Peptides against a protein of PDB entry 4KTY. Designs and how they scored, part 1

Every score and structure here is a prediction.

Target 1, 266 residues: chain A of PDB entry 4KTY
Amino acid sequence: YVLNDIGVIFYGEVNDIKTRSWSYGQFEDGILDTCLYVMDRAQMDLSGRGNPIKVSRVGSAMVNAKDDEGVLVGSWDNIYAYGVPPSAWTGSVDILLEYRSSENPVRYGQCWVFAGVFNTFLRCLGIPARIVTNYFSAHDNDANLQMDIFLEEDGNVNSKLTKDSVWNYHCWNEAWMTRPDLPVGFGGWQAVDSTPQENSDGMYRCGPASVQAIKHGHVCFQFDAPFVFAEVNSDLIYITAKKDGTHVVENVDATHIGKLIVTKQI
Below, numbering starts at 1 at the first letter of every chain, in headers, positions and changes, except where a header shows other numbers.
Peptide ipSAE is a variant of ipSAE made for these designs: the mean of its two directions, with the distance scale d0 fixed at 1.0 Angstrom where the peptide's residues are scored. Compare it only between designs on the same protein; published cut-offs may not carry over.
A fold fails the geometry check if it doesn't show the stated peptide or something in it is severely misdrawn.

## One batch from the design tools (peptide; aimed at target 1 Q197)

Design b1_p8_1 (made by RFdiffusion4)
Pose (drawn by RFdiffusion4):
Structure b1_p8_1 (pose): chain A 261 residues (1-241, 247-266), chain P 8 residues (1-8)
Amino acid sequence: YVLNDIGVIFYGEVNDIKTRSWSYGQFEDGILDTCLYVMDRAQMDLSGRGNPIKVSRVGSAMVNAKDDEGVLVGSWDNIYAYGVPPSAWTGSVDILLEYRSSENPVRYGQCWVFAGVFNTFLRCLGIPARIVTNYFSAHDNDANLQMDIFLEEDGNVNSKLTKDSVWNYHCWNEAWMTRPDLPVGFGGWQAVDSTPQENSDGMYRCGPASVQAIKHGHVCFQFDAPFVFAEVNSDLIYITAHVVENVDATHIGKLIVTKQI
Amino acid sequence: SYEVLDYK
């Protein structure tokens, strides 16, 4: 989780798993300096840089270009003007070195690309890290920790009212650290996510959220545990527009995986 | 080839 500069990112379907190799390249010339530049650009106070909680949270904001002119711009537009389609990247190095050189956000990326760059950032600084993949990953848009699916009278999905959504898969990172800001028992792996989905305290960032706290539903502990819980375990609530029609308790988060040791 | 994780 620190010294391996190559990895695998899983995607596809539960019974049709695909792999994408990834070069983290945290030891390549210019990368460590690039990680320091990222924190400088985020205007991160130097006095907090010894705190992995802070470093990881800043990283989750700065790896994406929203709000702060950070590293990577997300796109699903099937055009990708003036850049590289997200699927063309095979590692983090070219992205990070281009960012340092151009001093401009790099185009373009999607969830595994954000996760790959963020993984490079963490391992390069010495924070043990890995990439996790969540199949049928929920995106909760109204912060009620459930998927609200509104139905028309005919039973079809009302696409105007329905705002929540589900991804075929989503990838984020885990970072290893103690959590002195939380009660004992909630250190270890922390979910951190640099792919923009929901604002956290006015910026697109997510985490560190204690995985152990998410597991037992103690999502009151900072940061962004409710959103992460909703990604892995929100119920689907079918609502006829208001009458609750049905509940699907098993659709979300069918499987979560990471590369083996 | 991978490790399964328990978030639930």

Design b1_p8_1_s1 (made by RFdiffusion4, then SolubleMPNN; from b1_p8_1, 3 letters changed)
Fold by OpenDDE base, seed 2:
Structure b1_p8_1_s1 (fold): chain B 266 residues (1-266), chain A 8 residues (1-8)
Amino acid sequence: as target 1 above (266 residues)
Amino acid sequence: MYEVLEYR
């Protein structure tokens, strides 16, 4: 399946799973050259280009436009002036070739577009990769590994106090590699994410985070294990903000986040 | 059509 240039991306709701076809096109003319160009723009040392750990981390940063004039500009406001709506893309080739030609970030992407382009990048450079969809994906932005949902006294969400968010679905990538920088047993699939969500030691990137490490709660293992752990295993903490400024924990839901995590079946 | 992955 790693050699397939056409894939399937899952999205929608957990109880109404949808699929979209995506053309990766890692073997198309100009795509490898564009991937090398991306690494050139990142000013990546030649010595690191053979290391899948470094390559996947650089790719995570460069597939999004933040910080480094990378490939894709994200937009979630449903207004896509001066660009292409995320839903209009059907594959990675047009995006990557436009980036190479214009030498400017391409507008616009959302998570599946980022994941699609990132998948092409990884596969093009010989890294086995796949797209993963997480339903009820948490975005922890204060690094406490929980989702704090603040409620008004009437039960409605207080959007001013609630900084954490939950995506109905989110797509990222898994890349297969050994991890000599980690203890034995934590190689294999590594979570990497090019959708700009959080700053990771100076720039918007995520991973590689060992899936085995996440599964066994080793959040101290590089890179970005706490963030990925939170995406799939955060508890929802419902807190009522009283008029007098006091906070009361109303409920804790440990089952909502990461309800279903899927990839294309082999 | 999909494979369920385990992260926890």
Scores: peptide ipSAE 0.630, ipTM 0.967, DockQ to the pose 0.930
OpenDDE base, seeds 1, 3, 4, 5: peptide ipSAE 0.620, 0.619, 0.611, 0.612; ipTM 0.966, 0.966, 0.964, 0.965

Design b1_p8_1_s2 (made by RFdiffusion4, then SolubleMPNN; from b1_p8_1, 3 letters changed)
Fold by OpenDDE base, seed 2:
Structure b1_p8_1_s2 (fold): chain B 266 residues (1-266), chain A 8 residues (1-8)
Amino acid sequence: as target 1 above (266 residues)
Amino acid sequence: DYEVLEYR
């Protein structure tokens, strides 16, 4: 399963699940060298390159171009000048080889592209990894572990007040590793995400966050457990903003976020 | 086919 160089990524809507093939190409010529180059660009100490915790965290930072001239530039505005539309990519190989050749970030990616390239990176370096798709994925940007949706008096969403957002779907990765830095029982699958969403202690990165920790509500466990927890378990808080400036909670939905989380079946 | 994962 983890040795396959071709995979399937799930996307679309929860009631209309779609699949796309993705070629990871972790065994193709030049790909391992490129992954090592990525770690070189990150100025990662040699002593840390054998530690999957450090490697996966560095990878989550370097697969996106933010902060460190990493691999991929994200774009969601449907205007992709001077690059390749995210939907045109079919695998990781062309992206990684272009990065190695040009030594500049590659344009453009969205979540599944980031996840695909990150999956190749992890597998190349001997870390078992898979892509995960979360339908109705929350993006909490104020670290309160809930989605505050502000409504006008007419019931429409107030986009100025509503800073949090929900993706119809979002892709990230899980990497398999032990976690000696955590209590016993919180090794195994760790959520890591290279799509630039939030700043994590100085740069756009995410994880590794123990899936077991998230499942059992241990959001204090490093790294970025609160953010990942919010992605899958945030309550939707619908708040009406009155003309006089007062706020009224109209409804709370505890079932919408993280409606379905899937990966390729073995 | 997909496998359903549990985060909650």
Scores: peptide ipSAE 0.677, ipTM 0.972, DockQ to the pose 0.924
OpenDDE base, seeds 1, 3, 4, 5: peptide ipSAE 0.674, 0.670, 0.664, 0.662; ipTM 0.972, 0.972, 0.970, 0.970

Design b1_p8_1_s3 (made by RFdiffusion4, then SolubleMPNN; from b1_p8_1 with S1E D6E)
Fold by OpenDDE base, seed 2:
Structure b1_p8_1_s3 (fold): chain B 266 residues (1-266), chain A 8 residues (1-8)
Amino acid sequence: as target 1 above (266 residues)
Amino acid sequence: EYEVLEYK
């Protein structure tokens, strides 16, 4: 996970899985220096730079441009003026070197671009890391661990009332580390995500969240376990908003979210 | 080609 500089990212639909090659380039000239520069821009104390928990959390924040003029600006509106369309990137090297040269956020990224650059950052700093793809990935924005889908009386989705959303796919990273801050057994793979989705204690960042903790429903374990839990295990709650203002639960789907979670096979 | 991961 540290030595490979080329990888595969899964995307598309759960019933039509697609792959794209991504060059991480963690050993290329200037990349390590750029990763150190990223931590400098984050004003990260030297004492914390050897701690994978702190490094991965800082990386989660800094790979996106929000809050701190980090590496990548996200865009999902299919208008990419003054930048590069997310689909045009083939690896992390050009992005990181542009960031180092310009000292300004690079435009533009989406989830796989964020995950690709973040993977380079982690591996460059000696943290075993991989990219994972979650098909039917929930975005819970009110921290209730469920997807509230509001329906009109005709059965169509009420977009005004429905704040939660489901991605056809979403990419994030797993980083391997011990978790002395958690009970025994919750080290190993930790979910971390640099795609700006939700605010976490003042910054757009996510993780590290213990995969074992998520699997066993320990959402109280730092960091951002409730959000990651929701991404993979939220129930879909279909609610009809009646004309009189009352809400009726029409259906509950406990199987749709997190239908398939994959990573590159070794 | 891919490994299935378990989160739940």
Scores: peptide ipSAE 0.705, ipTM 0.975, DockQ to the pose 0.976
OpenDDE base, seeds 1, 3, 4, 5: peptide ipSAE 0.702, 0.703, 0.700, 0.700; ipTM 0.974, 0.975, 0.974, 0.975

Design b1_p8_1_s4 (made by RFdiffusion4, then SolubleMPNN; from b1_p8_1 with S1M D6E)
Fold by OpenDDE base, seed 3:
Structure b1_p8_1_s4 (fold): chain B 266 residues (1-266), chain A 8 residues (1-8)
Amino acid sequence: as target 1 above (266 residues)
Amino acid sequence: MYEVLEYK
């Protein structure tokens, strides 16, 4: 989890799982220096740089460009004229070295690119880390721990009313650490996510959220447990928007979200 | 190939 510099990222559809290789390159020249530079740009106190909780949280913020001119600019519009298409990246090294050289955010990334770069960042700093893929990953926008899907009377999705969304797949990271800030038993793997999805106390960041806490429904445990819980366990609530403005719950699907969650087998 | 993780 620290020594491997080449990995595999799972993507695609739950019924058609695909794999891509990713070169983390945590031992390549200039990469560690770039990771330190990232923490410098974040203005992270030296006293916190030895704390994997603080480091992983800062990393989740800084690997994306939002808020703080971090490493990667996300783009999902299929227009990548001013940079590199997300699918063209094969590893973290070129991205991190470009960031260090230009001192400007690198274009462009999507979830697996963010996860790949974040994995390098964590491993460079001695934090055991791996990439996780969640098939049918929910994005809860209103923090109600459910996916509100609004339907027109004809059964089509009302995109104006529907703010929540479901990714066919989403990648994030798990980082191994103790959690002295949590009760005993909630250390180990912590979910962290650098893909800019939701604002967390002023910044686009996510985690560390204890996987054990999520598994046992402890959504009050810091950080961002409700969001991660929703990603893997939200119910889909299908709501018909009537012409008179009233809403009626038509159906609830409790099995769709988080259909399969995988990582590379050791 | 892959390890299935449990979040719930």
Scores: peptide ipSAE 0.653, ipTM 0.971, DockQ to the pose 0.977
OpenDDE base, seeds 1, 2, 4, 5: peptide ipSAE 0.651, 0.652, 0.650, 0.645; ipTM 0.970, 0.971, 0.970, 0.970

Design b1_p8_2 (made by RFdiffusion4)
Pose (drawn by RFdiffusion4):
Structure b1_p8_2 (pose): chain A 261 residues (1-241, 247-266), chain P 8 residues (1-8)
Amino acid sequence: YVLNDIGVIFYGEVNDIKTRSWSYGQFEDGILDTCLYVMDRAQMDLSGRGNPIKVSRVGSAMVNAKDDEGVLVGSWDNIYAYGVPPSAWTGSVDILLEYRSSENPVRYGQCWVFAGVFNTFLRCLGIPARIVTNYFSAHDNDANLQMDIFLEEDGNVNSKLTKDSVWNYHCWNEAWMTRPDLPVGFGGWQAVDSTPQENSDGMYRCGPASVQAIKHGHVCFQFDAPFVFAEVNSDLIYITAHVVENVDATHIGKLIVTKQI
Amino acid sequence: QYLLPFSY
């Protein structure tokens, strides 16, 4: 989780698992300096850089280009003007070195690309890290920790009212650290996510959220545990437009995986 | 990566 500079990112389906190799390249010439440049550009106060909670949260904001001209721009537009399609990248090095050289956000990326770059950032600085893949990953748009699926009278999905969504898969990172800001028992792996989905305190960032706190539903502990809980375990609520028609308690988060040791 | 449609 620190010294391996290559890895595997899982994707596809639960019974049709695909792998994508990834070069983290945290030891390549120019990368460590690039990680320092990322924190400088985020205007991160130097006095907080010894705190992995802060470093990881800044990283979750700065790896994406929204709000702060950070590292990577997301796109699903099937055109990818003036850049590289997200599927073309095979590692983090070219992205990070281009960012340092051009001093401009790099185009383009999707969830595994954000996760790969963020993983490089964490391991390069010495924060143990890994990439996780969540199949049937929920995206909660109204912060009620459930998927609200509105139905028309005919029982079909009302696409105007329905805002929540589900991904075939989503990837984020886990960073290893104590959580002196939380009661004892909530350190270890922290979920951190640099893929923009929902604002957290006015910026696109997510975490660190204690995985142990998410497991027992103690999502009151900072940061962004409710969103992460919703991604792995929200119920689907079918609502006819308002009458609750059905509840699917098993659809979300069918499987979560990471590369073996 | 893509969004899954809802159905009922």

Design b1_p8_2_s1 (made by RFdiffusion4, then SolubleMPNN; from b1_p8_2 with L3V S7T)
Fold by OpenDDE base, seed 5:
Structure b1_p8_2_s1 (fold): chain B 266 residues (1-266), chain A 8 residues (1-8)
Amino acid sequence: as target 1 above (266 residues)
Amino acid sequence: QYVLPFTY
């Protein structure tokens, strides 16, 4: 989890699972320096740099460019005219070295690129880390732990009212650490995510959220447990918005989200 | 990676 410099990332569709090799390169020249530079750009206190909780949280913020001129700019519109298409990246090294050299965000990434770079960051700093792929991954935008799907009276989805979304797949990271800030038993793997999805107390970041806490439904634990819980366990709530302004729940689907969660265990 | 359309 720390020593492997090459990994496998799962992606694609649940019915057509694909794997891609990713070179983490945490031992390559300049990478550690770049990781330190990232923490410098975050203005992270030296006293916190030895704390994996703080480091992983800062990393989740800084691997994306939002808020803080961090490492990667995300793009999902299939237009990559001002950078490198996300699929062209094969590892973290070129991205991190470009960031260090240019001191500007690197274009472009999607979830596996964010996860790949973040994995390098974590491993480089001695934090055991792995990438997790969730198929049918929910994005709850209003923190109610549901996918609220609004329907027109004719049964078509009202895209204007429907703000929540589901990714065909989403990649994030799990980092291994103790959680002295949580009750006993909620250390170990912590979900952290650098893909800019939601604002968390002022910045686009996510985690660390205890995997054990999420698994047991403890969404009250810091950090961002509700969001991570929703990614893997949200119900789809189909709601008809009537012309008179009333809402009627038409259906609930508890099987749609989180159809498969996979990770390379080595 | 892409957003799945909702269907009912």
Scores: peptide ipSAE 0.673, ipTM 0.963, DockQ to the pose 0.912
OpenDDE base, seeds 1, 2, 3, 4: peptide ipSAE 0.624, 0.353, 0.359, 0.613; ipTM 0.954, 0.863, 0.867, 0.952

Design b1_p8_2_s2 (made by RFdiffusion4, then SolubleMPNN; from b1_p8_2 with L3K S7T)
Fold by OpenDDE base, seed 2:
Structure b1_p8_2_s2 (fold): chain B 266 residues (1-266), chain A 8 residues (1-8)
Amino acid sequence: as target 1 above (266 residues)
Amino acid sequence: QYKLPFTY
């Protein structure tokens, strides 16, 4: 989880799982210096740089360009002018070295690119890390742990009212650390995500969220446990919005989200 | 990756 500098990332569809090779390159020349530079750009105190909780949280913020001119600009519109299409990247090294050289965000990434670069960052700094892929990954935008799907009276989805969404797949990272800030038993793997999805206390970042806490429904534990829980376990709530403003729940689907969570064993 | 459409 630290020594391997090449890996496999799962993507595609749940019924047609695909893999892509990714070169992390955490031992390549200039990469450690770039990771230190990232923490410098984040204005991270030296005293916190030895704390994997703080480092992983800062990394989740800085690997994306939002808020802080971090490493990667995300794009999902299939128009990648003035940059590199997300699918063209094969590893983290070129991205990180470009960031260090230009001192400007690199274009463009999607979830596996964010996860790949973040994995390099974590491993480079001695934090055991892996990439996980969740198929049918929920994006809860209002922190209610539900996918609220609003229906018109004719049964069609009201796209204007429906703000929540589901990715065909989403990649994030798990980092291994102790959690002295949590009750006993909630150390180990922690979910962290650098893909900019939701604001977390003023910044686009996510985690570390205890995998054990999420697994046992402890969404009150820092950081961002409700969001990560929703990604893997939210119910679809089909709601008809009546003309009088009342809401009627038509159906609940508890099986749609989190069809499969996959990671490559190191 | 892409966002899946909802259907009912």
Scores: peptide ipSAE 0.673, ipTM 0.965, DockQ to the pose 0.928
OpenDDE base, seeds 1, 3, 4, 5: peptide ipSAE 0.635, 0.213, 0.034, 0.031; ipTM 0.959, 0.814, 0.718, 0.715; seed 4 fails the geometry check

Design b1_p8_2_s3 (made by RFdiffusion4, then SolubleMPNN; from b1_p8_2 with L3I S7T)
Fold by OpenDDE base, seed 5:
Structure b1_p8_2_s3 (fold): chain B 266 residues (1-266), chain A 8 residues (1-8)
Amino acid sequence: as target 1 above (266 residues)
Amino acid sequence: QYILPFTY
């Protein structure tokens, strides 16, 4: 989890699972320096740099460019004219070194690129980390722990009213650490995510959220447990918006989200 | 990755 500098990332469709190799390169020249530079750009106090909770949270913010001119700019529109297509990256080293050299965000990433770079960051700093892929990964945009799908009276989805979304797959990281800020038993793997999805107390970041806490439905535990919980366990709520302004729940689907969660065990 | 369309 720390010493392995090459990994496998799962992606694609739940019925057509694909794997790609990713070179983390945490031991390559300049990478540790770049990770330290990232924390410098975050203006992270030296006293916190030894705390994996703080480091992983800062990393989740800084690996994305939002808010703080962090490492990677995300793009999902299939137009990558001002940078490198996300699929062209094969590892973290080139991205991190470019960031260090240019001191500007690198274009472009999607979830596996964010996760790959974040994995390097974590491992480089001695935090055991792995990448997790969730198929049918929910994006709850209003923190109500459900996917609200609004339907027209004819049964078609109202895309204007429907703000929640589901990724075909999404990659994030799990980092191993103790959580003295949580009750006993909620240390271990912590979900952290650098893909800019939602604002968390002022900036686009996510985690660390205790995997054990999420599994036991403890969404009150810091950080961002509700969001992570929703990614893997939200129900689809189909709602018809009537012309008179009333809402009618047509159906609930508790099986759609989180159809498969996979990670390399080493 | 991409956003899946909702269907009912």
Scores: peptide ipSAE 0.671, ipTM 0.963, DockQ to the pose 0.898
OpenDDE base, seeds 1, 2, 3, 4: peptide ipSAE 0.624, 0.666, 0.375, 0.363; ipTM 0.955, 0.963, 0.875, 0.871

Design b1_p8_3 (made by RFdiffusion4)
Pose (drawn by RFdiffusion4):
Structure b1_p8_3 (pose): chain A 261 residues (1-241, 247-266), chain P 8 residues (1-8)
Amino acid sequence: YVLNDIGVIFYGEVNDIKTRSWSYGQFEDGILDTCLYVMDRAQMDLSGRGNPIKVSRVGSAMVNAKDDEGVLVGSWDNIYAYGVPPSAWTGSVDILLEYRSSENPVRYGQCWVFAGVFNTFLRCLGIPARIVTNYFSAHDNDANLQMDIFLEEDGNVNSKLTKDSVWNYHCWNEAWMTRPDLPVGFGGWQAVDSTPQENSDGMYRCGPASVQAIKHGHVCFQFDAPFVFAEVNSDLIYITAHVVENVDATHIGKLIVTKQI
Amino acid sequence: PSISLNTP
């Protein structure tokens, strides 16, 4: 989780698992300096850089280009003007070195690409890290920790009212650290996510959210545990437009995986 | 009913 500079990112389906190799390249010439440049550009106060909670949260904001001209721009537009399609990248090095050289956000990326670059950032600085993949990953748009699926009278999905969504898969990172800001028992792996989905305190960032706190539903502990809980375990609520028609308690988060040791 | 899934 620190010294391995290559990895595997899982994707596809639960019974059709695909792998994508990834070069983290945290030891390549120019990468460590690039990680420092990322924190400089985020205007991160130097006095907080010894705190992995802060470093990881800044990283979750700065790896994406929204709000702060950070590292990577997300796109699903099937055009990818003036850049590289997200699927073309095979590691983090070219992205990070291009960012340092051009001093401009790099185009383009999707969730595994954000996760790969963020993993490089964490391991390069010495924060143990890994990439996790969540199949049938919920995206909660109204912060009620459930998927609200509105149905027309005919029972079909009302696409105007329905805003929540579900991904075939989503990838984020876990960072290893104590959580002196939380009661004892909630350190260890923290979920951190640099793929923009929902604002957290006015910026696109997410975490660190204690995985142990998410497991027992104690999502009151900072940061962004409710959103992460909703990604892995929200119920589907079918609502006819208002009458609750049905509840699917098993659809979301069918499987979560990471590369073996 | 069925729902649409997002695809990366």

Design b1_p8_3_s1 (made by RFdiffusion4, then SolubleMPNN; from b1_p8_3, 4 letters changed)
Fold by OpenDDE base, seed 2:
Structure b1_p8_3_s1 (fold): chain B 266 residues (1-266), chain A 8 residues (1-8)
Amino acid sequence: as target 1 above (266 residues)
Amino acid sequence: PSIKLGVE
């Protein structure tokens, strides 16, 4: 999980799983220096740089450009005129070296690009890390652990009322570490995500969230356990907005979200 | 990725 410099990222649909190669390049010239530069740009205290909890949390913030002029600018509108289309990247090296050279955020990324660069960052710093792909990945934007899907009376989705969303797939990272800040048994793999999705205590970042805690429904554990839990296990709540302004729950689907979670074996 | 349900 630290030594492999080439990986595979899963994407596509749950019934049509696809893979793409990604070069992490954590041993390439200038990459470790760039990872240290990222922590310098974050103004991270030297005393915290040996703590994988702090490092992974800072990394989740700094791999995206929001808040702190971090590494990657996300774009999902299919307009990439001022940079490189997300699909054109084949690895982390060019992105990180461009960031170090220009000292400006690199355009553009989507979830697998964020996850790829973040994986390089973690591995460079000696943190065992892997990329995880979740099919039918929920994005809970109001922290209620539900996907509230509002429907018109004709059954179509009301896009104005529906703020929550479900990705066909989403990629994030898991990092291996002890969690002395949590009860015994909740160390090991921790979910961390650098794709800017939700604000977490003042910044667009996510994790580390204990995978064991999520698996056993302990959403009160730091960091961002409710959000990660919702990504993999939220219920879909279908609500019909009536013409008279009333809302009626039409259906609840507890099986749709998190249909498949895949990671490469090493 | 693409949105299957809702809008971000």
Scores: peptide ipSAE 0.213, ipTM 0.812, DockQ to the pose 0.187
OpenDDE base, seeds 1, 3, 4, 5: peptide ipSAE 0.067, 0.158, 0.050, 0.068; ipTM 0.770, 0.749, 0.729, 0.773

Design b1_p8_3_s2 (made by RFdiffusion4, then SolubleMPNN; from b1_p8_3, 4 letters changed)
Fold by OpenDDE base, seed 5:
Order: sequence, then C-alpha cells, then structure tokens
Structure b1_p8_3_s2 (fold): chain B 266 residues (1-266), chain A 8 residues (1-8)
Amino acid sequence: as target 1 above (266 residues)
Amino acid sequence: PSIELLEE
C-alpha cells in the first residue's frame, strides 16, 4: 500500500466494470518535495505533519483547487479547452510536478484523477492508502442521509427540485491509520475524498471517516461520516411533486446505493 | 463518472 507505485482504478458501470492503470510515482524525483509544498500551501503547522489524521484531512482539501488553490481543478462539463482532459492523465507525477512548477491549480480532474493524485500524496508521506470505487454512489446535497428524488406526475425526474444525485461510480481513497480521537476499534481504514463534493466545516474536503464506524452506522464520528455513509448506504426516496404543491412519497429504495464497492488489494 | 438518470 505504500511501496506499490502502479495501481488499478475501477470505473465504468456496475454491469460493465472497467479498469485503468494509474502510475502513482510516489518515489519519482520531485514528488516528495511537491507533497511537502502542498502542505506548505495549506499553511499546515509542522507539528501536524506527523499526524495522519491531519495530513489526510489537509490532503483531501488541497488535492482539489477549491478554497485554497490546491492541485486539481475539477471539470464535468466535457469542455477541457484550457487544460488536459481528465481521461488523458495516466498517473500522478505529471500533475504534481506541473502544480509544483506553475504554483497554480492543474486542469482538469474528475474523481479517479483526484483519487490517483491523492493516493500518491498519501503514499508519498508514508500513509498506506488505496483507491476505492463505489458504484451507484450517492451525493447527498442536504445532509439528511437520504436521496430525495422528486418526480413529475408523469414519473420523470424533476431536475429542478432534485438536488441530490447518484453517480454511476465514484472513486475516493482509504487511508490506514490509528484513530486515537475515536473509540477503540475505529482505527484502520479511513475514507478520505479529495473530489470536491460538499463543504466540510468551511472547505471542500472529506474525511478521514472511519470505515468501521460507517459500517456500523456510527455517523457521529469525525470527520464527515454522515456524507460518506450516505454515499454507500442512503435510501432513495421517490417523491411526486403534485401541481398543487403537495408531495407524495411514491417509493423507497434501500438497495440501489452502494451496490458494489471495489478496491485493489495492495 | 456520470449522474444516473433515475426513474420509477
């Protein structure tokens, strides 16, 4: 998890799983320096740099460009004229070195690119890390731990009212660490996500959230456990918005989200 | 990734 510099990222659809190689390159020249530079840009105290909890949280913020001019600019509109299309990247090294050289955010990334770069960052700093792909990954926009899907009377989704969304897949990271800030048993793998999805206490970041805590429904534990829980286990609530303004719950689907979570072993 | 279009 630390020494392997080449990985596989799962993507695609749940019924058409695809894999792509990704070069992490955590041992390449300039990469460690860049990771240190990232922490410098975050104005991270030296005392915190030895704490994987703080490092992973800062990393989740800084690998995306939001708030802090971090590493990667996300783009999902299929317009990549001012940079590199997300699909063109094959590894972390070029991205990180460009960031270090230009001192400006690199364009562009999507979830697997964010996860790839973040994985390099974590591994470079000695934190065991892996990429996780969640198929049918929920994005809870209002922090109610459910996916509210509003329907027109004809059964079609009302995109104006529906703020929550489901990704066909989403990639994030798990980092291995002890969690002395949590009860015993909630160390180990921690979900961390650098893809900018939701604001967490003032900036776009996510985690570390204890995987064990999430598995057991302990969403009260820091950090961002409710959001990560929703990504993998939220119910779909189908609501018909009638013309008279009334709402009727048509259906609840507790099986749709998080049907498959895949990670490469080592 | 892409956003899934959900339907009943």
Scores: peptide ipSAE 0.352, ipTM 0.857, DockQ to the pose 0.127
OpenDDE base, seeds 1, 2, 3, 4: peptide ipSAE 0.328, 0.321, 0.335, 0.334; ipTM 0.852, 0.849, 0.851, 0.854

